# Designs tried in a protein design run: peptides against a protein of PDB entry 3B8E. Part 219

Target 1, 230 residues: chain A of PDB entry 3B8E
Amino acid sequence: PFLIFIIANIPLPLGTVTILCIDLGTDMVPAISLAYEQAESDIMKRQPRNPKTDKLVNEQLISMAYGQIGMIQALGGFFTYFVILAENGFLPIHLLGLRVNWDDRWINDVEDSYGQQWTYEQRKIVEFTCHTPFFVTIVVVQWADLVICKTRRNSVFQQGMKNKILIFGLFEETALAAFLSYCPGMGVALRMYPLKPTWWFCAFPYSLLIFVYDEVRKLIIRRRPGGWVE

## One batch from the design tools (peptide; made by RFdiffusion4, then SolubleMPNN)

Design b1_p29_1_s1 (from b1_p29_1, 24 letters changed)
Fold by OpenDDE base, seed 4:
Structure b1_p29_1_s1 (fold): chain B 230 residues (1-230), chain A 29 residues (1-29)
Amino acid sequence: as target 1 above (230 residues)
Amino acid sequence: KKKEILEAIEKLEKETLKLIEEHIKRLEE
């Protein structure tokens, strides 16, 4: 998110503190969950033919899958960001290069895509309005990520959700998102303004995409045992 | 061991939330 902010010169979609909350508060629990997750029986019970090379290959495949999921998560966040700004009159194309004028407190007549002039204060309000939904979008997408991480070969529907740590992580992330979104003072402290409940659903298409991606991946693995997609 | 880890995480989360709440209260004053 921050890299795209710099490259595209768009208004900041997510505050640095919020990013820190994601990294430390949201991502840590999933990481712990994964570390203590009982590896799927098919992964653990398969003795690697070559422990060194097969482990490295498996780690690379896992890393690649997580990289792709991370990309989908980022896209989900940016989708939410662009939707909110578009609803406030700023089309995506208009946001490109707008940061300089957007962040200039002395410019009070920044025009949106429809010619409406925005004061600095108004611009900052809409910017901060984007922070919370972006964060929530990431959390909702992470629900899917956590669920799919439980299995490598079997469908989620086949293995079920028995990992208590995983379930706890889901609730923790959700609780943190709710706290940051609705707790009084968060708009001032974290520049996260209150979130309309409807924005929780904005990420669902991307969560679904992750599920579909993972199920397709797993299906390929099941049909082609020993393939590179594992 | 898993229960102990979960309890430790829950404790850390509660402490973190308390710190955030205290910080918010200070900003509202």
Scores: peptide ipSAE 0.006, ipTM 0.269, DockQ to the pose 0.013; fails the geometry check
Fold by OpenDDE base, seed 1:
Structure b1_p29_1_s1 (fold): chain B 230 residues (1-230), chain A 29 residues (1-29)
Amino acid sequence: as target 1 above (230 residues)
Amino acid sequence: KKKEILEAIEKLEKETLKLIEEHIKRLEE
């Protein structure tokens, strides 16, 4: 998120403190649970190989899992960010390069995509309003990602929800998201303003799409072992 | 090892939340 913010020069979609909360409180437990589950499903269930080779493959799979989940989460977060800003009159194209004027406190007439002028204070309120739903979206997407990415090849319907660590991780991240979203003072402390409950569902269509895509992908892999999709 | 890692993460999460709560309290005073 921060890299895209720098590259695209868009208004800050997610605060630094919020990012830290994601990394420390949301991503770690689920990611570890997933990494172990993947290792068990994709590597440990195979016939014994050279221990050195198996270790290397395991490290690669863990790295790939972290990378893929992080990318999908970021996409989900940005989707929500762009939806919120679009609803407030800022279309995605208009946001490109807007950062300089957006962050200038002396410019109180920044125009949105429809010609409406926004004061600095108004812009910052909208910006900070995006932080909470971005975070929540990441959590909601993680629900899907963690369920889907349990294995490289197997369907969710085949694996089920047997990993207690994963379930615990999902609970913890959801609890943290609720706390950060609704606890008084979070707007000032973390720049996370309270979120309407409806925004929890903003990521669901996205999660569903990922789910369908991944299930189709896995189906193809199962039917065509060694294909380009693997 | 899995249990130890999980416990370490839970501890870190708890400490982080405490710091946030303390920060909120300071801001409300």
Scores: peptide ipSAE 0.013, ipTM 0.288, DockQ to the pose 0.013
Fold by OpenDDE base, seed 2:
Structure b1_p29_1_s1 (fold): chain B 230 residues (1-230), chain A 29 residues (1-29)
Amino acid sequence: as target 1 above (230 residues)
Amino acid sequence: KKKEILEAIEKLEKETLKLIEEHIKRLEE
């Protein structure tokens, strides 16, 4: 997220503290859960022919899976960010390169895509309004990602949610998201304004798309073992 | 091992929440 922010020069979609909260609070539990599940799945499916090579392959697979999940999460967050800003008059194209003027306290007449002028305070309110939904979107996307990444080849429907660690991680992430979104003082501390309950559902279509994409990917892998999609 | 991992996760979560609370407290001061 931060890299896209720098490259695109868009208003900050997620605060640095919130990013740290995601990295420490939301990504760690999923990563541990995925590492554990991959270890279990690999142990169950393959007799370790070569424990050294299998460990290296497993670490690479975990790293790739984590990297892919992180990218998907970021995309989901950015989607929500762009939706919120578009609803407030800032189309994605208009946001490109707007950061310099957006962050300038002395410019109080930044125009949106429709010619409406925004004061610095108004812009920052909209920016901070995006932080909480961005975070919540990541959590909701993580629900799907955790469920789909449980198995590399098998459908989620075939294995079910038998992993207690995964379920626990989902509850913890949700609890953390609720805490950060609704706890008094979070607006000041983390610049995460209270989230309307409706915004929790904005990520669901994206989560569903990811879920469908992963199931299709798994289906392709099952039909063509050793393909480029693996 | 599962219990140990869960306990470690719970501990890390509590520590993270505590850090967040401390950070909030510092910002309110």
Scores: peptide ipSAE 0.013, ipTM 0.283, DockQ to the pose 0.014
Fold by OpenDDE base, seed 3:
Structure b1_p29_1_s1 (fold): chain B 230 residues (1-230), chain A 29 residues (1-29)
Amino acid sequence: as target 1 above (230 residues)
Amino acid sequence: KKKEILEAIEKLEKETLKLIEEHIKRLEE
């Protein structure tokens, strides 16, 4: 999300604190899962034929899988961001390159796609209105990741711990999202305004998309074991 | 090892929540 913000030069879709929460939450759970899988593999005394190549391949496969899921999550968040801004008069094409004028407090006449002028304060309210729905969208999309991990036919023991860690991580992210969205003072503290309940449902199509993507990926892997999609 | 990892996660969560609460308190003052 932050890279797209810099490259496209659009208004900031997520607050820095929320980005940090997502990065810490999404990186920690996979890291713990990987550390546990390595520890369990070491205990199970399967001599990897080539420990360096097999470890590198497994790390690359896991990194690619999480990277792809992360990109789909970001796309879901950006969709919600563009929908909210479009409903407030800013079409996606108009947002390209607008950041410099958007963030300038001395410019109080930034025009939307319909010629309406927006003050700095009004623009910041709209920007901060996007932060909470974007974060919630990512959390809802991560629910699909839980289902994906639960349906992976890895060893029952590896799945059991990964599932518990993932369930716990998902519960934490959901609780954090609810707290940040509805706790009094969070709008001022974290620039996250209260979310309308309808925005929780905006993410469900993307959760379904991730689920379908993973099922298709699994189907391809089953049909072509050792292919590039593993 | 499972218990140790879960305890470490719970500790990190409690510390994070405490930091957020302290930050909120400072902003309300």
Scores: peptide ipSAE 0.006, ipTM 0.255, DockQ to the pose 0.013; fails the geometry check

Design b1_p29_1_s3 (from b1_p29_1, 25 letters changed)
Fold by OpenDDE base, seed 5:
Structure b1_p29_1_s3 (fold): chain B 230 residues (1-230), chain A 29 residues (1-29)
Amino acid sequence: as target 1 above (230 residues)
Amino acid sequence: LKEEILKAIEEVLEKTRKEIEELIKKAEE
């Protein structure tokens, strides 16, 4: 997310608080969940392998998969960001390179895509309005991520949702998102302004995309053992 | 790198907060 912010020179889409919440809230529980995850049903069917070589390969494959998921996750967040700004009059193309003027407190007449002038304060309100939805988008996408993390090769439908820690993670991150989004004072304290409930649904297509992506990936792995997609 | 970026963002946010507070103060005057 920050790389796009720097490269595209757009208004800041994600706050530091949201990052902390992701790191401490949404990412930690999955990591713990993985430690207590049940063995995949196909593990016992695998032939003996070279543990040294296979460990390295598995680490690389897992890293690539999570990297791809992270990219889709970021895209979902930015999608929500652009939708919110578009609703406020800033089309995506107009945001490119706007950061310099956006962050300048002495410029109180930054024009949106429709010629409306925005004061510095108004711009910052809109910017902060994006922080919560971005976070919520990440949480919604993490639903799919948490579900797919249960297995590396087997379908979620085959493995089921037996890991109580994983299930707890889904509720915990959702509750955290709801708390940060709707608790009074969060706009002032955390610069996370309240989110309309409808924005929770904005990320659903991306959550579904991640789910489908992972199921397809796993299907390919099952059909082509030792492939580069694993 | 991540920590450095986070720190930089925190600095920007803190600066922004102060600026907004100043603007609010000026608007109330």
Scores: peptide ipSAE 0.006, ipTM 0.242, DockQ to the pose 0.015; fails the geometry check
Fold by OpenDDE base, seed 2:
Structure b1_p29_1_s3 (fold): chain B 230 residues (1-230), chain A 29 residues (1-29)
Amino acid sequence: as target 1 above (230 residues)
Amino acid sequence: LKEEILKAIEEVLEKTRKEIEELIKKAEE
């Protein structure tokens, strides 16, 4: 997320403190859950091939999976960010290169895509309004990703939600998201303004799409074992 | 390019830090 912010020179979609909260809070439990499930699944299904090569392949696969999931989560967050800014009059194309003027306290006449002028304070309110939905979107997308990653090859519908650690992780992430979104003072402390409950649902279509995509991917993998889609 | 990116990151971090400090100061007032 931060790299896209720098490259595109857009207003900051996610605060540094929020990024730290994601890295330390939301990603840790899911990562542990996935590590345990992979260890269990690998122990049960893999005949001991060459232990050195299998360990390296597993570490690479885990790293790639986490990297891909992180990218998908970031895309979901950015989608929500662009939707909120578009609803406030800033189209995505207009945001490109706007950061310099956006962050300048002395410029109080930044125009949106429709010619409305925005003061520095108004811009910062909109920016901070984006931080919380971005975070919540990541959490909601993580729900789907965690459910998807539970099974490498089998449908979630076949194995069900038997992993207690996964369930605990989902509750922990949700509780953290609720705390950061609605606890008094978080707007000042973390630059996360309270969310309207409707914004929780903004990520659901995206989560559903990811879920469908992964189920289709798994179906293809099951039909063509050893294909490039793995 | 790496140095420019790092500098840009540092500038953003410094601005963010200053803003946080200002917000803390306002909250203490």
Scores: peptide ipSAE 0.005, ipTM 0.244, DockQ to the pose 0.017
Fold by OpenDDE base, seed 1:
Structure b1_p29_1_s3 (fold): chain B 230 residues (1-230), chain A 29 residues (1-29)
Amino acid sequence: as target 1 above (230 residues)
Amino acid sequence: LKEEILKAIEEVLEKTRKEIEELIKKAEE
């Protein structure tokens, strides 16, 4: 997220507080859940042919898969960001290079894509309006990610939702997202302004994409045991 | 390049922090 922000020089899509909420509020419980997740029975039954090489290969494959999932997650957040700004009159192409003027308090006549002038306060409101849905998008995408993390090879439908900690993590992050989105004062305290409930659905295509990606990946792994899935 | 990226991130973080503090101050007035 920050890389795109810096390269494109767009208004800040994700605030520091939002990032902290993601890192501390949404990622910790999932990480703990993974520590207690039962290993898949089929993976445990497979003895590595070469313990050194096969472990390394598996770690690399997992790292690559999570890297790809992380990219999809980021894309989901940015998609929501661009949609919100577009609805407020800022088309994606217009946002490129706009950050300098956007963040300048003394410039109160920043024009949107339609020639409407935006004061600094108005710009900050719309920026902060993006922080909440970006966060919510990340949470919704993490639903799929967390469910995926439960299994390495088996389908979610085959493995089931047996880890109580994982389930708790899903509820916790959702509750946190709801709290931050709708609790009074969050706009001032955390730069997270209230979110329309419809924005929760903006992330669903990306969650589905991650889910489908993982199911396809797992299907390939099941069909080709020990093969590389790039 | 990595150092420049990190520096840019730090600048954004610091700016964001200052803005939050200002907003909190305004809300208390």
Scores: peptide ipSAE 0.006, ipTM 0.258, DockQ to the pose 0.017
Fold by OpenDDE base, seed 3:
Structure b1_p29_1_s3 (fold): chain B 230 residues (1-230), chain A 29 residues (1-29)
Amino acid sequence: as target 1 above (230 residues)
Amino acid sequence: LKEEILKAIEEVLEKTRKEIEELIKKAEE
């Protein structure tokens, strides 16, 4: 998210403190759960291999999986960000290059896509209004991504939800998201204004979509081992 | 191994909770 902010010069979709909350509060537990699940699977299915090479391969695989999850999360978050800004009068194309004027406190007449003028304070309210939904979207997408990453080739329904660490991680992420969204003072501390409950469901279609696509992908892999979709 | 991982998770969560609580206190001031 921050990279796109820099490259596109758009208003900041997610604050730095909120990013830290994602990294420390939401991503760490899932990463540990995936590492545990992979280690357990490797112990059960693989003969003893060279510890150095196997460790390196496993670390690389976990890193790649985590990177892919992060990219999918970012896409979901940015979708929500652009929807909210569009609803407030800022079309995506208008946001490109707007950061300089957006962040200038002396400019109080920044125009939206419809010619409405926005004061600095009003712009910042809209910006901070985007932070919470962006974060919540990431959490909701992460639910699906974690479930997807639980298995490489097998369906989630075949593997089951036996990993207590993964389940715990999902609940902790949800609890953290609720806390950051509704706890008093979060608007000031984290630049996250309270979220309307309806926004929790905005990411569900996206999560469902990626889940379905992954299940189809896995089904193809099972039917055609060594295929290009692997 | 499972117990060690769970302990590590609990430590990270506790740290995160404390940090958030501190931020809340600062925001209320």
Scores: peptide ipSAE 0.000, ipTM 0.249, DockQ to the pose 0.013

Design b1_p29_1_s4 (from b1_p29_1, 25 letters changed)
Fold by OpenDDE base, seed 5:
Structure b1_p29_1_s4 (fold): chain B 230 residues (1-230), chain A 29 residues (1-29)
Amino acid sequence: as target 1 above (230 residues)
Amino acid sequence: KEEEKREAIQKLLEETLKLIEELIKEAEE
């Protein structure tokens, strides 16, 4: 998100603190779940595999998976961001390069795509209105990520959601999202204004995309062991 | 080994929570 913010010169879609909450709070649970899955898989595999080579392969697979999932998460977040801004009169094309004027407190006449003038305060309100939905979008997408992390090669549909850590992660992320979205003072502390409940559903297509992507990836891995995707 | 991993994860979680708290404090300042 921060890189796209710099490159596109758009208003900041997500605060730095919120990004840190995602990275440190939500991304840890998948990492933990993967670590446990690795331990379980290693225990179940009777044959002494070379632990050094298997760890390296697993780290590469995890790194690639997280990188790809992270890109989909970012896309989902930005989609939500652009939808909210569009609903408030700022079309995506108009946002490009607008940051300089957007962040200038002395400019109180920034025009939206329809010629409406926005004060600095009004702009910041709409910006902060985007932070919560962006975060929630990431959390909803991470639900899919958590579920897919339970299985390396097998379909999620085959193994089910019996992992207590995975279930805990889903609840933790959801609870955190609800807390940050609706707790009084979060608008001031984290620049996250309350989210309309309908925005929780905005990320669902991207969660589905992650599921489909992971299932396709796993299918490819199963059909072509040692291919370019391992 | 499983207990050691659990302890390591718990320690990592605690350190992460502390880091988040510090970052929140820095952001409030």
Scores: peptide ipSAE 0.007, ipTM 0.239, DockQ to the pose 0.014
Fold by OpenDDE base, seed 2:
Structure b1_p29_1_s4 (fold): chain B 230 residues (1-230), chain A 29 residues (1-29)
Amino acid sequence: as target 1 above (230 residues)
Amino acid sequence: KEEEKREAIQKLLEETLKLIEELIKEAEE
């Protein structure tokens, strides 16, 4: 997310603190889940495959999968960000390179895509309005990822414990999202304004897209064993 | 490799933005 922000020079879609919360909070459960998968995979590897090569391959696969999931999550958040900004008059193309003017407190006449002028305060309100939906979108996308992981596991492993960890992770992330979205003072502390319930649903189409993408990816991997897409 | 990744990300971003614009246009119609 931060890299996209730097590359695109768009207004900050997610606050630094929120990014940290995502990095520390949302990544923990997947990491734990992956660690358990690796442990279980190691238990199931009955055949004396070279444990060093298998571990390295698994670590690379986990790292790649995690990186891809993170990228997809970021894209989901950015999608929601762009939708909100578009609804407020800022089309995505117009946002490209706008950050410099957007963050300048002395510029109070930043024009949107329709010629409406926005004060610095108005722009910051819109920006901060995007932070919560961005975060919530990531959480909702993570639900899809967890469901995909569960489905993948259920197809391979009758693992009840993994389901409990995944469920716990879902609840934790959802609770965190609810806390950050609706707790009084979070607007001041984290610059996350309260989220309208309707915005929770904005992420669902993207969650579906992620689901489809992951399924397609899995299909491609199955059809081309040994491809680097793993 | 980092430049290639950056270019790939930039291209992906551009494609994503284009897709979003198309979706917005479709929603406005």
Scores: peptide ipSAE 0.005, ipTM 0.232, DockQ to the pose 0.039
Fold by OpenDDE base, seed 1:
Structure b1_p29_1_s4 (fold): chain B 230 residues (1-230), chain A 29 residues (1-29)
Amino acid sequence: as target 1 above (230 residues)
Amino acid sequence: KEEEKREAIQKLLEETLKLIEELIKEAEE
């Protein structure tokens, strides 16, 4: 997320402290869950013909999976960020390069995509309003990602949610999201303003899309074992 | 195999922590 922020010079979609909360509070349990589940995968069930090379391949696969999940999460968060800003009059194209003016306290006439002027305070309120939904979106996307990662080849419907670590991770993420979104003082401490319950649903279409994509991918893999998609 | 998994998880955690530290440093600048 930070790389896109720097490259695009858009207003900060997520505070540093919030990112830390995501990485430490949300990603640890999923990463542990994924490591355990990948260990149960058919690739690990094969006796390592060469322990060194097979370990390396497994570490690479875990790293790649984690990286892909992180990218998908970031995309979900950014989607929600852009939706919120668009609803407030800032279209994505207008946000490109706006950071400098957005963060300038002395500029109180930053125009949105419709010519409405925004004071610094108003802009910061909108920015901080995006932090919580961005975080919540990541959590909701992580639900899908965790469920997806559990099953390399089989449908989620076939394996179910039997992993206690996965279930615990989902609850922890949800609890953390609820805490950060609704606990008094989080607006000041973490720059996360209270979230309207409706914003929890903003990520669902994206999560569903990922879920469908993964199910289709798995279906293709099952039909064509040994294809490039593995 | 379980120890190797633990080591892999630990390494991943360490790398993630390092990444977070770098991100924090970049955000403080």
Scores: peptide ipSAE 0.011, ipTM 0.237, DockQ to the pose 0.016; fails the geometry check
Fold by OpenDDE base, seed 3:
Structure b1_p29_1_s4 (fold): chain B 230 residues (1-230), chain A 29 residues (1-29)
Amino acid sequence: as target 1 above (230 residues)
Amino acid sequence: KEEEKREAIQKLLEETLKLIEELIKEAEE
């Protein structure tokens, strides 16, 4: 999200602190899962044929898979961001390069796509209105990861542990998202204004997309064991 | 031994989530 913000010079769709929280949460769950798999392998006294190479390959494969899912999640967030801005008069094409004028507090006549002038304060309200639904969209898309984990062919023990860890992580993330969305004090401090409950459902198509993506990936893996898609 | 490892992983997760909550709280201040 932050890279697109820099490259496109659009208004910031999500606060830096919130981005950090997402990044930490998203990276930690895979890391814990990988650590668990290694620990279980050690318990089973199954030494990898080449511990260094096999470990590196597995870490790379997992990182790539989660990286791809993360990109789709980000796209979902940006979609929600652009929809909200469009509803407020700013079409996506108009947002390109607008950052300089958008963030200038001395410019109080920034025009939207329909010629309406927006003060600095009004622009910031709209910007902050986008932060919450962007974050919520990411959280809702992550729910699909729960389904993905349930459908993995892992040992009963591995599957159980991964599911509990993931469920706990998603629950905490969802609770946090709800708290930030509806608590005025924390929401304002993080520049995340309250959103309509209907926006929680905006991300469901993307959750479905993640599910379909994973099923297709699994299908390819089944047909081509050891392929690059693993 | 498996239970101990499970507990350690759960503890790590809880600590990580707590850290995230603290960061959010700090941002509120």
Scores: peptide ipSAE 0.009, ipTM 0.239, DockQ to the pose 0.014

